# Peptides against a protein of PDB entry 6RGO, part 209

Target 1, 392 residues: chain A of PDB entry 6RGO
Amino acid sequence: MALKLLGFNQDATCFSVISSNKGVTIYNCDPFGKCFELEKSTSNDEELDFLVEMLFSTSLIAVVDKTIGASKRKKLKIVNTKRKATICELTFPHEIMDVIMNRKIICVVLKSDQIFVYDISCMKLLRTIDVRGEKLKSTSKFRNSEAVGDIGVRVSLSTDNNSILCYSSYSKSDKENAPLNDIVVFDALKCIQINVLPAVHQSNIVCIACSPDGMLMATASEKGTIIRVFKTIDTENDEPILVNEFRRGSRPSRISEMKFNHDNTLLACVGESDTIHIFALPVTTTEADANEDDTLQQSSHSLSSSINGLQYISKGLANRFGKIIVSKIPTQSQQRHVAYIKIPENAKYRIGFPKDTTNTIHICGEDGNYLVYSIPRNEVGPCTLVKSNTFD

## One batch from the design tools (peptide; made by RFdiffusion4, then SolubleMPNN)

Design b2_p16_7_s1 (from b2_p16_7, 9 letters changed)
Fold by OpenDDE base, seed 2:
Structure b2_p16_7_s1 (fold): chain B 392 residues (1-392), chain A 16 residues (1-16)
Amino acid sequence: as target 1 above (392 residues)
Amino acid sequence: SKEAEEILKNLEKLAS
């Protein structure tokens, strides 16, 4: 049967799938098994399409029926899975493209490049962000681009209560075809823009990940060859801080998902390639005021693997036009993966990091495999398979 | 519905 993966929840305790026969199924990861099913509303042989976002391990899900011919693509349903009851139904002016949530907010992304930000506790609209409206101040032409295919506004939300929202925006170019290559960092609770990262890639951004704490973000373009990691809030001389530049590969390949682990030490990416890549991040020692003199000489020989590749490219030459040219890190200083997982080329996979085990990754495939891997700490190599289950 | 309003008042408890 054709499976379509919807992905993991925020803590990788559950994942959701669309089965062509059953509708939406949510699986628990441990103990492995079905925890919820949403039956098909239609007996038609139509290809089922849904958005399903689960709020951690709770009974709260957001559901959008995106099935072709279903007049429901503009409707968000909030469902209590334990009661099998709709709590709330919202109708939007345009098709829903994405839904993200944490314990404080729900963000709804529309095909119109609008982001609706809601307080989850009362479903009050906090803000509508119009990503096109900032561009339309320069170009009054509504592109009747019916043919804006897979290129739209991308979003990621911190899983913590700070609710840092990162989204792709259109560059300030007089060109009718301005790419979605800027990033806006937004405090979703206060409804304020806190940072703007201009031209983080040369082409459209197709994948964004925010760290759980909202302090880091990862970005990938439609080329998917380079991943960039930035600080979200912190700036140096009013310029964006590039923390890392990773090379996924030499061949263009779309990245569909990226995730940080819960301690910001790892970044994983998955997409159209036969390989999940895992990258190590430098541990930002927060200078906690270690005023406490405790002389414990624990000679932890930190294997200072000489990650000599932290070129703080501080000196962005601000070209006369205010474009931060992110200087291309020389191809020799681009960091590679520290670990990898081989996956079938024809199967889409999704990734999740469990909260309690920073060196474990959960993956699931449209091939019906749920797999748990251990990530090597001290060596560059393949991940080790720890657990496997199958689903249908 | 009254039930939806009661569940909505409990959304914080579902989110906690």
Scores: peptide ipSAE 0.166, ipTM 0.804, DockQ to the pose 0.164
Fold by OpenDDE base, seed 1:
Structure b2_p16_7_s1 (fold): chain B 392 residues (1-392), chain A 16 residues (1-16)
Amino acid sequence: as target 1 above (392 residues)
Amino acid sequence: SKEAEEILKNLEKLAS
């Protein structure tokens, strides 16, 4: 059967799928099994498409029916899965492209490159962010972007209550075709722009991940060869701080999803390649817990020795137009994966990190596999399969 | 107003 993966919830306790025959199914990861099903309301011949965002392990879901021909592509439904009842229905002026949430905020991304920010508690609109509005001051031509492929505003939200929203924005270029290669960091609660990271890639950003605490973000472009990790809030001399630059591969390949683990020690990525890559992040020791005393000479030959090359972004070539181009870290200084998972070619997978086990990753495939892997801590190598289940 | 209160009461019951 054709399965379409919707992904994991924020804590990887559940994942959602579209089955052509059944509609939307939500699976619980442990114990493994179906926990919710949204019946197919349409005729058998239409390819089902949905957005489903689940609020952690709660019975709250946001649902958008994106099925072709459905008049519902502009409607967000808030559903109680235990009651099988719609709590709220919102209608937008444009097609919904993405929905993200945490315990405080729902963000709705429209095909118009608008982000609607809501207080989840009362569904009050806090802000409309017009990502095009900063560009429209120069050129009134709404390009009918029907034919410009899967390039739109990308968003990620911190899973904590700080509600740090990272989104892709158009670079300040007098060119009609400015790429979506800037990142804006936004406090979704206060509705304040915190930071702007200009030109973080040379091409459009296609994937963003925010850390659970909102202190880090990962970005990937259409090329998907390099992943960059930045601080979200902190700046140095009013310039963005690049924490890591990872090489996923030498060949271009789209990254569809990235996730941080719950302690910001790992970043995983998945996409069109046969490999899920897992990268180690430097532990930001908050200086606070350096209590002096315990001289325990545990000779942890930690892989720490190669991390000392925090090359501060030296003043990248300020091209004549004052654009900070993030200088590429030399290819030799690019960190590789610490772990990997091989997946079938052309199988789409989604990834999630469980909260309780920082060295475990959950993955699910359009091949109907739900897999739990253990991540090696002290060696570079393959992840070990711990649990396997199948779904239809 | 009433719809928001019903959302709140339902969201509170979903978060518990």
Scores: peptide ipSAE 0.185, ipTM 0.825, DockQ to the pose 0.100
Fold by OpenDDE base, seed 5:
Structure b2_p16_7_s1 (fold): chain B 392 residues (1-392), chain A 16 residues (1-16)
Amino acid sequence: as target 1 above (392 residues)
Amino acid sequence: SKEAEEILKNLEKLAS
């Protein structure tokens, strides 16, 4: 049967899949098993396509049926999985491209490059963000070319209650074909723009991950060779703070998903390559707790390999137009993965970090494998398989 | 969670 992966929930306690014969299935990770099925609404042999966003391990899901007809692709259903009932339905002017949520906010991304921000508690519209802005409304012929398929506004939302929304935006170049290479950081609760990171890549941003606390953001372009990690809120001299630049590989390969672990010590990425890469982030030692005087001299020469997190002050080259261009970190300074997982060629995988185990990663494949890996702490190398299950 | 049950209960009131 053809499986299509939808992804993990925010805390990697569940994942969702589309089965061509059954419709949407949600699996619990531990104990492993089916916890919800949404039956196929149509007897047609049409390829099933859905968006499903879960609210953690709760009975709340957001569903978009993308399978049949332009009308369903514009409808968001909020479903109670325990009751198998639609709680509410919202209809949008354009096709829904993405849905993300936390305990406070639902964000709905449209094909029109609009982001609708809702208070989840009452489904009140807080804001409509028009990423094209007023100037581009007149001249942007809908990118009706099906051929330039996968380039749209990308979003990521913090899983905490701070509800930091990061989204890709068009560069202020008056060119009709401006790349989606700016990032906006937005407080989704207060509806305030916090920060703007201009030209974080040379090409369109195709993947964004926000940290669970909303303090960090990872970005990847269409090239997918370099991942950049920024602070979301903090700036240095009104310039974006580049925390890390990671090299995924030398060959171009699309990154489909990135995730931080719950303590912001790891960043994982997956995509079209045969390898999931896991990168170590510099531990921001908050200087605060270093004052406890406990003099115990015990000389244990733990070779803490000082990953000198060289604060690469990205000297933003102000271009002649006053735009900050994120300077490329020298290739010598690009960090590689600390851990990896080999996956089957051409298998699409999704990733998730469980909350309680910061050195564990959950992965699932369209090959029907759900796998739990342990991440090595002290050595650069492969992750160790801890648990495996199969699904259909 | 209690919060998610409250969210669901509030949304169910909007559908009623």
Scores: peptide ipSAE 0.190, ipTM 0.847, DockQ to the pose 0.846
Fold by OpenDDE base, seed 3:
Structure b2_p16_7_s1 (fold): chain B 392 residues (1-392), chain A 16 residues (1-16)
Amino acid sequence: as target 1 above (392 residues)
Amino acid sequence: SKEAEEILKNLEKLAS
């Protein structure tokens, strides 16, 4: 059967799939099984396309029917899965491209490069963010969305109640084809812009992940060779906003998803490659816990030599164009994965980190595999398969 | 979670 993966929920307790024969199915991870099914409304052999965002392990889902020819691509439905009832329906002026949520906020991304921010408790509109800004409205010949492929505004939201929204924005370059290579950090609750990270890649950003607490953000460009991790907030201590640079590979390959684990110690990425990569983040030891165990000094020395290359980034010349965050980082500071999972070639996979186990990753494939892997702690190597299930 | 049940209950009141 043709399966299309929608992804895991925020705590990786459930995942959503589209089955061409059944419609949308939500699976529970433990115990493994179907927990919800949304029947196909049309008998037509049309390729089903949906957005489904689940609020953790709850009966609340946001659903958009994106099927071609469906008059519903502008409609967001909030559904109670226990009652099989639509709670509310919102209609937008443009096609919905993405929907993200936490316990406080729903963000709706439109094809118009607008982000609508809602209070989930009352579905009140808090903010409309126009990513193109007022200046580009005059020259916006509708980018014929046919020729410029999957390049749109990307978003990620913290899963905590702080509700830090990271989104890609157009660079201030007077070029007609300004890349989506800036990042804006936005407090979605207060509706305040916290930070702007200019030119974090040379090309368009195609993937963003926010940490669960909103303190870190990972970015990848359309090249997908380098992943950068940034602090979302400027620290008073002149610490570099760029905290990590990871090399996924030497060959270009699209990254479709990135996730932090619950404690911000791991970053996973998946995409068009035969490999899920897992990177270790340096634990910022708060100076308070540095008092006890002298034994960890040996492992920190190998990481500290890599950090000395990053100190040259902090003296980013405040040239006329703002903080140059990405100086030419010497290729020597690029960390590799600490762990990996091999997946079938051309199989689309999604990733999720369970809350209760920081060294476990959940993955699911369009091949109908749901897999649980253990991540090695002390060695660079493959993850160990712990559990497998199949789904249709 | 209790919070999510409260969110659902509040949203259901907006649909009524």
Scores: peptide ipSAE 0.253, ipTM 0.871, DockQ to the pose 0.818

Design b2_p16_7_s2 (from b2_p16_7, 9 letters changed)
Fold by OpenDDE base, seed 3:
Structure b2_p16_7_s2 (fold): chain B 392 residues (1-392), chain A 16 residues (1-16)
Amino acid sequence: as target 1 above (392 residues)
Amino acid sequence: DEEWEKILENLEKLAK
């Protein structure tokens, strides 16, 4: 059967798929099995397309029917899976492109480059973010969405209650075709812009991941060769906002998804390549006042030495030339993966990190495989397959 | 999971 992956929930306890014959199916990861099914509303041989976002292991899902010919592409349904009932339905002025949620917030991304931010507890609209801004309203012919591929506003939301929203924005360049290469960091609860990261890539950002705590953000461009990791908040200590650069590969390849693990020690990426890459993040030892005594020389080879190429562009020059966040980092300072998983080149995969096991990754494929891998700690190498299940 | 049951109950009250 043709399967389409919708992805894992926030804690990787469940994943969602579209089956052409059945509709939307949600699987539980452990014990492995079907936990919910949403039957297709149409008997037609139309290719089913859905957005489904699940709220952790709860009975709450957000559903958008994106099937061709469906007048429902502008409708968000909130469904209780335990009751098999629609709780509420919201209608938007434009097609829904993405839906993300946590315990506090639902964000709805529209084809108009608008983000609608809702309080989940009452479905009250907190904010409408217009990513194009007021100046582009007069001259924006709708990007003829047919010819310019799947380049729209990308979003990621922290899974914690702080509800840090990261989204791609248009650069302030006077060019008619300004790239989506800025990042805005937004407090979705307070409706306040926290930070703006200008020109984080040379081309459009196509993938964003926020850490569970909202303190880190990863970005990839349409080239997908370099992944950048940033702090979301400017620290007082003049520390570089750019924490890491990772090299996925030398050849261009689209990254479809990135995820942090729950303790911010790992970043995984998946896409059109035959390889899931897992990168180690430097443990920011907050110098808690560890008093003097225990000289246990754990030779943690501090990978600290290679970051020396980030010239501290002091705050003083930032006023004349807008925050040049991307200094010319020497190509030699780009870290490679610490672990990898080989996947079939023609199969789309999705990734998730379980909460309780920071060295485990869940993956699922459009080939009907659900796989659990152990991530090596002390060596660079392949992940070890721990569990395998199949679905249809 | 009392927090989630309360969120679901509140959302179901808005649908009525």
Scores: peptide ipSAE 0.178, ipTM 0.846, DockQ to the pose 0.748
Fold by OpenDDE base, seed 4:
Structure b2_p16_7_s2 (fold): chain B 392 residues (1-392), chain A 16 residues (1-16)
Amino acid sequence: as target 1 above (392 residues)
Amino acid sequence: DEEWEKILENLEKLAK
């Protein structure tokens, strides 16, 4: 049977698949088993295509049927899985490309490069973001999205209630062919732009991950060789803060998904390669709670040693046209993975981090494998398989 | 869970 992976929910407690014979199935991870099934409405041998976004372990799902005709591809259904009932249906002017949600917000991405932001509690439209309209204000020519294949607006939303939305935008280059290589950081609740990270890659961004708390963002371009991690909100001298630059590989390979773990200590990536890569992030010690009172005394010595730490302030030549040259971390200091998982060649996999176990990763494949791996803490090496299940 | 059941019930009321 042909399986198509839809992915994990926000906390990796469930994952969604399309089975060619059954329709949409949602699996619970622990205990492993089917928790919801949406039957195929038609006996036709048409290739099933769906978007399904699940709200954590709740009975709320957003569903887009992309299988049959241009009209259904524009319809978002909000479904109660316990009742198998459609709660509401929204129709959009263009095909739905992506749907993402948390406990406050639903974001709907259209083929028109528009993002519709909804309050989930009442399905009220809070904002329409027109990423193409921003481009038109900067560049006179419509790129037909059809001519660029899989290059569209990418989004990621924080899983917390702060609802930090990161999306790819067109660079303000006078070139007719401006890449989708800017990132906008947006407060989806207040509907305000918080930050803009210009030209974070040389080519179009094809993958974005926001951290669960919305404080970090990872980006990858079409090349998929370098992953950059930025702070989302914080800036230094009005410039974006690059926290990490990771090397996935030397050969170009598309990254399909990236995820942070729940404590922002790990970043995983998966794509067209035979390897899931896991990177360690530096623990930002928030110096918060060292308020303990201990009064102890003593005195003395003044040792003055002037360590001339040459801050390699990479003087980004502020060229006259406001191009923030993101200081290239020297290729020698590009961190590699700390852990990895080998996956079958040509098998599409999806990844998720469970909330309660920061050193565990969930993966599922179009090969029908659901796998739980333990991530090594103190050594660079392969992850250890802890649990395996199969699905059909 | 209960907060979401109320949200779901409110959404179901808005769709009627």
Scores: peptide ipSAE 0.144, ipTM 0.823, DockQ to the pose 0.769
Fold by OpenDDE base, seed 5:
Structure b2_p16_7_s2 (fold): chain B 392 residues (1-392), chain A 16 residues (1-16)
Amino acid sequence: as target 1 above (392 residues)
Amino acid sequence: DEEWEKILENLEKLAK
């Protein structure tokens, strides 16, 4: 059977898949098993395509039927899985490209490069963000969206209640073909733009991950060779703070997904390569007030040695339009993975970090494997397989 | 659980 992976929920307690014969299936991770099925509404042998966004382990899901020929690609259904009932249906002017949610907010991304921000508690529209709107005043040229089928606005939302939304935006260049290489940081609750990170890559951004707390953001371009991690809110001298630059590989390869673990100590990435990469982030010692005197000399042999390269971003090359392109950190200061998982070639995998076990990663493949790996703490090396299950 | 049941109930009221 052809499986298509939809992904893990926010805390990696569930994942969703499309089965060609059954429609959408949701699996629970522990105990492993099928917890929900959305039956195929059409008898046709059409290739099924869906968006499914889960809200943690709750009975709330958002569903979009993207099947070719379906008049439903503009419809968002909010479904109660316990009741097997549609609670709400929203219709949009354009095809839905992505849906992301947390406990407060639903964001709907359209093919028009619009982001609709809703209060989940009442499905009230809080904001429509027009990512093109800053440009459309000058050039009515609809990018013929036919030829470049895979370049659109990318979004990520913090899983906490702060609801920090990061999205890709068009650089202000007089060129008709400006790349989607700016990032906007947006408070989705207050509907306020917090920050703008200009030209974080030279090409279009194809993957974004926000940390669970919304304090960090990871970005990757079409090249997928370099991952950059920024602070979302904080700035230094009105410039974006680059925390890390990670090297995934030497060969170009698309990154499909990135995720932070729950405590912002790890960043994982997956894509078209045979390898899931896991990177260590510097523990920002928030100066927790050193009040209590308790002298327990736990010999934390901190892996302190490799993180000394706080290279200040030298003033990036100002492009001809006065926007600073974030200069590439010298290749010598590019960090590599601390851990990895080998996956089958050409198998699509998705990743998730469980909340309670910061050194565990969940992965699932279109090959029908659900795998749990332990991440090594004190050594650079392969992850250890802890649990394996299969699904159809 | 209770917060989400109330949200789901409120959303079901908006669909009517």
Scores: peptide ipSAE 0.156, ipTM 0.832, DockQ to the pose 0.751
Fold by OpenDDE base, seed 2:
Structure b2_p16_7_s2 (fold): chain B 392 residues (1-392), chain A 16 residues (1-16)
Amino acid sequence: as target 1 above (392 residues)
Amino acid sequence: DEEWEKILENLEKLAK
């Protein structure tokens, strides 16, 4: 049977799949089992395509049927899974490309490079973000959808109530083919732009991850060789703060998904390669907890990885147009993975970090495997398989 | 609109 992965929910307690015979199935991770099924509405042997976004472990899902007809691809259904009932349906002017949510916000990404931001409590439209802006509308020949891999706006939303939205934007270049290589940080509740990170890659951004708290973002280009981690809100001298630059590999390979763990100590990435990579982030010690005197001598073997203070002299080469290009970190200072998982060749995988266990990663494959791995903290090496389940 | 009030009440119950 052909399976297509839709991914994990925000806390990795559930994942969604398309089964060619059954339609959409949502699995609970622990205890492992089916928690919801959306039956195939048509007997046709057409390839099923859906967007499904689940609100944590709640009975709320957002569903887009992309299988049949241009009209359904423009419809967002909000469904109560416990009642098996549609709560509401929204129709958009263009095809829905992505849907993301948290407890406050639903963001709907359209093929028109528009982001519709809704208050989830009332489905009221808070903002329409036009990523192309008014000036680029005239020359946007519909990029013929066939040949150039569908380079659209990418989004990520914080899972917390602060609702920090990160999205890819077009660089301000007079070139007709401006890359989607800027990042905008947006407060989705207040509908305010917080920050703009210009030219974070040389090519189009194809993957973005926001941290659960919205304080960090990870970005990858279509090359997928380098992952950059930035602060979202904080700036230094009005400049974007680059926290980390990770090397996934030397060969180009698309990254399909990245995720932070709950405490922002790990970043995982998955894509077209046979390897899930896990990177360690520096623990930002917030100075606040230094005051309480309690003597518990837990021998934190601080892996004093000598953070040789690479004063990232972001000597931004101010190119003549005042755009700070994030200076490419010297290849010698690019960090590699601290852990990895080998996955079957040609199987698409999705990743999730559970909230309660910062050293555990959930993965699921189009091969029908749901796998739980333990991540080593004190050594560089493979993750250990802890649990395995199969689904159809 | 009574339909929208019922939608709101249902969405608020699901988002908690």
Scores: peptide ipSAE 0.138, ipTM 0.803, DockQ to the pose 0.162

